# Designs tried in a protein design run: peptides against a protein of PDB entry 7AE7. Part 186

Target 1, 321 residues: chain A of PDB entry 7AE7
Amino acid sequence: KVYKDLREFLEVLEQEGQLIRVKEEVNPEPDIAAAGRAAANLGKNQPAVFFEKIKGYKYSVVTNVHGSWQNHALMLGLDKNTSTKDQFYELNRRWDKFPVPPNVVKREAAPCKENVIDKDINLFEILPLYRINEQDGGFYISKASVVTADPEYPDDFNKLNVGTYRIQVKDRDRVGIQALAMHDIAVQLEKAEAENKPLPIAITIGNNPLVTFMASTPVGYNQNEYEFVGALQDGVPMDIVKSDLYDHLYVPAGSEVVLEGHIIPRVRTVEGPFGEFPGSYSGARLQCEVKIDRITHRTNPIFENLYLGIPWTEIDYLMAL

## One batch from the design tools (peptide; made by RFdiffusion4, then SolubleMPNN)

Design b2_p22_3_s2 (from b2_p22_3, 14 letters changed)
Fold by OpenDDE base, seed 3:
Structure b2_p22_3_s2 (fold): chain B 321 residues (1-321), chain A 22 residues (1-22)
Amino acid sequence: as target 1 above (321 residues)
Amino acid sequence: SEFEKLLEERRKKLEEELKSLE
């Protein structure tokens, strides 16, 4: 089975008993984190947790989407009880199909384009933001697939990067992003900053689960994550669409939310602390700052965010294979 | 766009390679 978007995957998770739906209104803090911990305590078959109603917000949150080997098997379109070994073999078999080029769809055919916000941007109106950990220095977007390109080769599809980075909300229309030297985005940012130019960026939230998986999987600088998604879909291309602001950036057609903007050149601001692992907080650091210039989103967008509680967390499953 | 052209070229190449393996 191949999924077009997050919603199709959530439907399958629910059908397979791997999603808990919370229908009652919850407080963003501490209820989301508490429910995530409760789900993690259910053992090895950890379900996703979908919060339909969040006090003070309009939209829903889902966490722990990749939080178990059962969910990982279902992501690959396999039986939920497929062994980790068999999942690994199947993943490797499909990996050899790289590259599978994506389909470029028209703007009118892309669900992520259903709604547009291009003025008076307020992230809090679109995303039910909450502190993941009690001691976090702010609100984090922890499961975004961030799209950037090489500013010297903007039309080179091989250099289009889709990665996962720690993103702290800084203001209504600004986020901090952790771009470490080991990340492909850091190479691209260095090139832009050398010329004192902004780096175009699209931060995509709530994607096809294989997009999220590949965004969390290191690949070569000259390899495109979308072409691996097609490979992992056993040769079925994924759908992408051109960003609204940039001709050279393409985003998943089915994204729940797309934040389009730019990294401000040569600006560093305080980011953190963030509880990356249970009981361990990364200290405050100077990180890059992104200005959000445009938002597109599906009607009733689902905010997919990472659950960080007790091991094994989603990040452990995303990085284990 | 040059990007879309490149994707189409890659798709065609992949399809040809797959046919050669049948």
Scores: peptide ipSAE 0.041, ipTM 0.605, DockQ to the pose 0.010
Fold by OpenDDE base, seed 2:
Formats: sequence, structure tokens, C-alpha cells
Structure b2_p22_3_s2 (fold): chain B 321 residues (1-321), chain A 22 residues (1-22)
Amino acid sequence: as target 1 above (321 residues)
Amino acid sequence: SEFEKLLEERRKKLEEELKSLE
């Protein structure tokens, strides 16, 4: 089984008993985080949690999508009871198929292009934002696949980077992004800032689960994460589409939400604190600031966000393979 | 960061567990 988008994966999770649907209206805080913790406490069979109705918001949230070995097996199109050993074997077998180049689809064929917001941008209208941890300094987007390119080689597809970074919402159309020196995005940003130019960026939310997996997996600077997604799909190419603002940026065709914008050169603002683990908070830091210039999204977009709970975080599963 | 260290520790632990199952 290969998934085109998050929705196809959620359908399979639900069919396999690996998704809990919460139909009753919940409060963003503390109910989402509390329900995530409750789901994590169900033992080894940790389901995703889908919240249909959130007080004060129009759209839904899903958490803990990658939060179990069963979900990982299903992500790979395997039986949910496939052993960790066999999952690892299959992952390694598929890894050798790299590169599998993606299909570039037309704009009209890409679900992420169904709706456009290009004026009066307000992230709170499109994303049901909530505090993940009680002491968080704000709202975080913690499971986005962030797309950037090398500003010196924008047409080199091999240098297109898809990564996962901590993103704090700063304003209606502003986010802070943690671009550490060890990340490929930091190399690209350094080049842009040397010329005092903005770095084009697309922040994609609610993706094919293998895109999220690869965005969280370090690869070489000259390796494209989308070509690994195709490999992990056992040789089936994934679908990408050109961004609206930038000819050289491509996003997953099935993304629930795409935030297109730019990193403001040589600007740093306070970000944090963030509870990276229960009871463990990173200090406030000066981080890069992104201006959001355009949003595209699916009709009734699903906000996929990370669950950071005890005893095992969703990040642990994403980094485990 | 403490986060990166913890991730690395957990990754190593998981890798060791996976190797022990081989």
C-alpha cells in the first residue's frame, strides 16, 4: 500500500484500529494534549487521535500519527503486526532503491491548491493552534516538512531540502524557525544572508507519512528527500507540485496546508521556551523569523501536530528507523 | 541541545535493541 496523502493514511489507520476519532467538541487546551497522553497510555498499541471539533476553530487536529510500531508498519504498507526487525529489514531493502524521482503534477491536480489565502493572512484561521505543553512560550507547529533550496543553485533539484524544524507562531503571518548550524537549511540561509536576501521557504503541514518520516531523517546535502520517499514506497514515485510563489520550490501535492513565505535576512527574534520533553524545557533563544506571504490548503484542512508525551514521544518513533 | 542528545541516546538504544533481535 502506497499513500498519496495524510488522509489515505488516516483511513487505513482507522480501518486497522490505529486511530481514535473524537467526535465531541474539545477545548484546545488542555484537552488535546490530555487526550494524546491518554492514547499513549493505552500501551503498545498507541493509536493516532483525530479531533473533529475544536472549540473556537473551524478545522480538525490529528496527533500521534507516527506514535507506534503498528503505525510505522502501516506507513510502510505492511501488516500492522509486522515485527520491528522485519520493518527494519524492509526499510533497508527499499532504501537501496534510491533515487526514485517524484512525479511533478499540474497545479489543478494538486489537492494542496484547492484554496488560496493571499491577503489578510491569519494562521489562527487556518490552523487550530494550541499549547502542546503547559509551560510553552506559545503555539508550535512541530510536524511540518519545511522546503528550501540552495540560493546559489536554485535549479539543482538535488539540493532541494525537506526538513523538520521547530516552528513557533509569532503573529498572524509570522513564525519563528529554529535553523541550527547542523541543518541544511542553515547552510542555505547563510548564503542568502551573506547577500542580505530573503530565503524562500514553504512550510508544509499534513503530509504523506513517509514525507514526514524523511523530513525527520538526515540525508546528504546533495540528496533529495522526495527521492527517498519514492524508494520507501518500494519504487512508486511520490507526487509533488510547484509552489505558487517560487519556481524552484516543490511541495507535496497532497499537503493539507502549505505556508509559503521567506526568512527575513539578518533578523533574529526571541523564540521559546518549548517543552521538548515533559518537564524539560529549552531556554529562550534568538531564532530566524519567517514572513508568510501566501497559504494554499485543502478544503477542511487537517492540522497534523506532534505528540510529545510520556512514556515514549512520537519523535522517538520517527527517529527509530 | 538536550533534545538532540536525548534523541541521539534513544536512537542508539533502539539501534542496540534492534541489533540484539538479530
Scores: peptide ipSAE 0.000, ipTM 0.335, DockQ to the pose 0.018
Fold by OpenDDE base, seed 4:
Structure b2_p22_3_s2 (fold): chain B 321 residues (1-321), chain A 22 residues (1-22)
Amino acid sequence: as target 1 above (321 residues)
Amino acid sequence: SEFEKLLEERRKKLEEELKSLE
């Protein structure tokens, strides 16, 4: 099984008993985090948790999409009971198929382009934002696949980077992003900042689970994550589409939400703290700031976000659901 | 198993990377 988007994967998770649908209206805090903690306590087969209704928001949230070995197996299109050993074997086998170049689809064929917001941008209208951890210093977007290019080689597809980075919402149209020196985005940003130029960026949310997986997997600077996605799809290319603002940036065609903008050159603002691990928080740091200039999104976009909660007991799970 | 450890490490790394991304 190959998934074009998050929705196809969620359907499979639900069919396989690896998704809990919460139909009742929940409070963004603490209910989402509580339910995530509860799901994490279910042992080896932690389900995704899909919140259909969130108080004060129009759209839905899904968490813990990658939260179990069963979900990981299903992500690979395998039986949910596939052993971890066999999953790795299959992963490694497919990895050797790299590169599998993606298909570039027309704008009209890309679900992520169904709706456009190019004025009066307000992230809170599109994303049901909440604190993931009780002590977080703000709202985070934790499972975004962030697309950037080398500003010196913008047309070199091999240098197109799709990474996952810590993103704190700063304002209606601004986010902080943690670009560590070891990440490819930092190299690209350094080049842009050397010339005092903005770095074009597309922050994509709610993707094919393999996109999210590869965005979190370090690859070579001259290797494109989309080509690995195709490899992990056992040779089936994924679909990408050009961003609206930048001809050289490509986003997953099936993204639920795409935030297009730029990293502001030579600006650093306070970001954090964030609960990176249960019971541990990183301190506040100066991080890069992104201005969001355009949003495209699917109709009724699903906000996929990470669950970081401490495992709750079954009792806590029952109380949280 | 060593393989489960590797998976767990990759998962932890993924989670850590995802967490470092949070």
Scores: peptide ipSAE 0.006, ipTM 0.356, DockQ to the pose 0.022; fails the geometry check
Fold by OpenDDE base, seed 1:
Structure b2_p22_3_s2 (fold): chain B 321 residues (1-321), chain A 22 residues (1-22)
Amino acid sequence: as target 1 above (321 residues)
Amino acid sequence: SEFEKLLEERRKKLEEELKSLE
């Protein structure tokens, strides 16, 4: 089984008993985090948790999508009871199929383009934002696949980077990104800042689960994560679409939300703290600031966000490979 | 078990990185 988008995967999770729907209206805080912790306490077979109604928000949240070995097996289109060993062997087998180039679809064929916001941008209207941890310094987007390119080689598709970064919402149209020196985005940003130029960026939320997986998996600077997604789909190309603002940035065609904008050159603002691990908070730091210039989104977009609460968090499964 | 070991190694590395960021 290959998934075009998050929704197809959530359907399979639900069919396999790996998705819990919370139909009652919840408070963003503390209910989302509390329910995530409760789901994690169910043991090894941790389901995704889908919150249909969130007080003060229009749209839904899903968390813990990658939060179990069962979900990981299903992501690979395997039986949910496939052993971790067999999953690993299958991943390795498929990895050797790299590169599998993606299909570039037309804008009209891309679900992420169903709706456009290009004025009066307010992230709070599109994303049901909440504090993941009680002591978090703000609202975080923790499961986004962030697309950037090399500003010196914008047309080199091999240098297109899709990565996962900690993103704090700073304002209606501003986010902070934690770009560590080890991240490909930091290399690209350094080049842009050397010329005092903005770095084009697309922050994509609610993707094909393999996109999210590859965005969290380190690859070579000259390797494209989308070509690995195709490999992990056992040779089936994924669908990408050109961003609206930038000819050289491509986003997953099925993304629930795409935040297009730019990293402001040579600007650093306070970001954090964030509870990256239970009982451990990374301190406040000066991080890059992104201005959001355009949003595209699916109708009734699902905000996929990371669950962080107990050992063997969702990030552990994403980074395991 | 190899994947679980890799997972555990990555987890430990992440934890160490997170601690270094405190």
Scores: peptide ipSAE 0.006, ipTM 0.359, DockQ to the pose 0.021; fails the geometry check

Design b2_p22_3_s3 (from b2_p22_3, 12 letters changed)
Fold by OpenDDE base, seed 2:
Structure b2_p22_3_s3 (fold): chain B 321 residues (1-321), chain A 22 residues (1-22)
Amino acid sequence: as target 1 above (321 residues)
Amino acid sequence: SEFEKEIEERLKKLEEEIKSLE
């Protein structure tokens, strides 16, 4: 099976018994993190946890979407009981199909375009934000697929980068982003900052699970992650749509939320601390700042966020393949 | 927390139900 969006995947997870729905109202802190820990304690069959109602927020949260080998098997459209060995074999077989170019759909056909916010932007109105770890210095968006392009070659689709980065919410319309020198985004930002220009950015939340997987998987600078998604879909192209603000940025057509904006050139602000692992915190440091200029989102958007818990974190599963 | 225990119990019940279907 191929998934168009997060919602189709969540439906399959629920059908396969790999998703738990929490229907009662929860407190964003500490209940979301507590439920994530409880799910992790179930051992081998760690389900996704879907929170329908969050106190003080309008929309829902889902965590631990990639949090088990069963979920990984289902992500690949395999039987949930497919062995890790067979999953790896299938992944490698499909990898050889690269490149599979995506389909560019019209704006009217893209679910991520159902609603637009272009003034008085407030991230807290669209995302049920919470602290993932008790000692976190703020609210984090930890499972976004971030889209940037090479500012010298904006029309080169092969240089379009889709990556996962640590994002701290700084204000209603501002986020800090960790762009490490080893990441493709850092190369692109360096080029923009050399000319004192903003770097266009689209931060996409709640995607097709293979988009999230590929955004966390290092690829070559001249390789497009969307073309790998098509390969991992066994040759079925994924659907992308042009961003609203930028002709050269394309986002997953099915994204729950798209934050469009720019990295402010030559500005660094304090970010952190963040608990990357249970009991392990990165120190506060100076990071890039993004201004959010436009939001598009699906009706009743689902905030997909990372679960960071013992013994295995969701990131361990994302990196294990 | 009481909430965490309640979720754990619900999750265990779900796991048992899934195992019974296999």
Scores: peptide ipSAE 0.060, ipTM 0.672, DockQ to the pose 0.019; fails the geometry check
Fold by OpenDDE base, seed 5:
Structure b2_p22_3_s3 (fold): chain B 321 residues (1-321), chain A 22 residues (1-22)
Amino acid sequence: as target 1 above (321 residues)
Amino acid sequence: SEFEKEIEERLKKLEEEIKSLE
């Protein structure tokens, strides 16, 4: 089984008993985190938690989508009770199918293009933002697939990078991004900043679960994550669409929300603290700043965000590979 | 919190329902 978007995956999770739907209105804080902890306390069979109604917001939140081995099996289109060993075997088998080039779909065929915001941008109107941890220095977008390209080789599709980075909301139309030196985005940013140019960026939220998985999986600088998604779909190409602002950036066709903008060259602002691990906070750091210039989104977009809970975090399943 | 307990109870109930179907 292959999923075109987050919604198809959530439907399967619900059918398989791996998603809890919270229909009652919740407070963004502390109820989302509380429900996540409650889900984590169920042990090894942790469901996703879908919040239909969030006080003060129009749209929904889903957490813990990758938060169990059952969810991971279902992501691969396997039986939910597939052993971890067999999941790894199947993942490795499919990995060898790389590259599987994606399908480029027309703009009118891409659900992520259903709505456009190009003026008076306010992230709080489109995303139900909340503090993930009580002591976080702000609101984080922690499960985005961030798309960037090499400024020197913008037309080289093999250098198109899709990665997961810590993103703090700084203002209505600004976010801080943690681009570590070891990340491909840092190489691309260095090239842009050497010329004092902005780096084009698309921050995509609520994707096909294999896109999120590959965005969290390190690959070579000259390897495209979308071509690995096709491999992990056992040879079925994923669907991508051209970004609105940039000819050389492609986003998942089924993304719930796409934030298009640029990293401001040679600007650093305070970011953090963030509770990356239970009981441990990364210190405040000077990080890059992104200006959001355009938003495209599906009607009634779902905000997929990371659950960080004890004992096993969703990130543990994403990184355990 | 009371909400956390309510969610935990709902989750436990769901787990029991799933186990009963297996």
Scores: peptide ipSAE 0.071, ipTM 0.678, DockQ to the pose 0.019
Fold by OpenDDE base, seed 3:
Structure b2_p22_3_s3 (fold): chain B 321 residues (1-321), chain A 22 residues (1-22)
Amino acid sequence: as target 1 above (321 residues)
Amino acid sequence: SEFEKEIEERLKKLEEEIKSLE
């Protein structure tokens, strides 16, 4: 089984009993985090939690999509009861199929292009934002696949980077991004900032689960994460589309939300605190700032966000592989 | 919270259903 988008995967999770649907209206705080904790406290079979209605918001939230070995097996198109050992074996087998180049689809064929916002941008109208932890200094987007390119080699597809970074919402059209020196985005940003130029960026939310998986998996600077997604799909190419603002940035065709903009050169603003681990908050740090210039999104976009708060959270499963 | 307890109960039921399929 290969998934084109998040929605196809959520359908399979629900069919396999690995997704719980909350149909009643919930409060963003504390109900989303509470439900996430409840899900995480369920022994080995942690389901995704899908919230259909959130007070004060228009759209839905899903959490804990990668929150169990069963969900991970299903992501690979395997039986949900496939052993961890056999999952690793299959991952390694498919990894050797790299590279599998993606299909570039036309704008009209990409679900992420169904709606466009290019004026009066307000992230709160598109994303049901909430504090993941009670003591967080703001709202975080914790499960985005962030697309950037090498500004010296913008047409080199092998240098296109798709990574996962901590993103704090700063304003209606601004986010902070944690770009650590060890991340490929930091190399690209350094090159842009050396010339005092903005770095083009596309922040994609609600993707094919293998895109999210690969965005969290370190690869070489000259290796494209989309080509690994095709490998992990056992040789089936994924679909990508050009961003609206930049000819050299490609996003997953099926993304629920795409935030297009730029990292402001040589600007650093306070980010945090954030509860990265239970009882541990990262201190406030100076981080990069992104201006959002355009949003594209599917009709009734699903905000996929990470659950954090207990050991063996979704991030632990993503990092354990 | 009452909500958290309700979710826990639903999740326990789901876990039982999954175990019954194994």
Scores: peptide ipSAE 0.092, ipTM 0.698, DockQ to the pose 0.019
Fold by OpenDDE base, seed 1:
Structure b2_p22_3_s3 (fold): chain B 321 residues (1-321), chain A 22 residues (1-22)
Amino acid sequence: as target 1 above (321 residues)
Amino acid sequence: SEFEKEIEERLKKLEEEIKSLE
């Protein structure tokens, strides 16, 4: 099975018993993190947790979407009980199908374009933000697929980068992004900053699970993650759509939320701390700042966020392959 | 917390239900 979006995947997770719905209103803190810990305590069969109602917010949160081998098997369209070995075999088989170019859909056909916010931007109105860990220095968007391009070669689709980065919410329309030197985004940012130019960016939230997987998987600078998604879909192209602000940036057509903006050149602000692992916090660091200039989102957008539980984090499943 | 226990109980119940269907 191929998933167009997060919602199709969540439906399958629910059908397979790999999703729990919390229907009662919860407090963003500590209830979301508490439920994540509870899910982690179930051992190897960790379901996604879907929070339908969050106090003070309009929209829902889902966590632990990739938090088990069962969920990972289902992501690949396999039986949930497929062995890790067989999952790996199938992943490698499909990987060899690269490249599978995506379909560019019209704006009107892209669910991520259902709603637009281009003034009075407030991330807190769109995303049910919460602290993942009690000691976190703020609210984090930890499972976004961030789209950037090479500013020197904006029309080179092979240099389009889709990556996962730690993002701290700094203000209503500002986020800090951790762009490490090893990330493709850092190379692109360096080029933009050399000319004192903003780097165009689209931060996409709530994608089909293979987009999220590929965004967390290192690929070559001249390789497009969307073309790997098509490969992992066993040759079925994924759907992308042009961003609203930038002709050279393409986002998943089915994204729940798309934050379009720019990295402010040569600006660094304090970011962190963040609990990357249970009981371990990365120190505060100077990171890049993004201004959000436009939001597009699906009606009743689902905020997909990372669960950082013990003993296995969701990252462990995303990186284990 | 009481909430954590409630969620854990619901999760365990769901796990049992899933196992009963397998």
Scores: peptide ipSAE 0.051, ipTM 0.660, DockQ to the pose 0.020

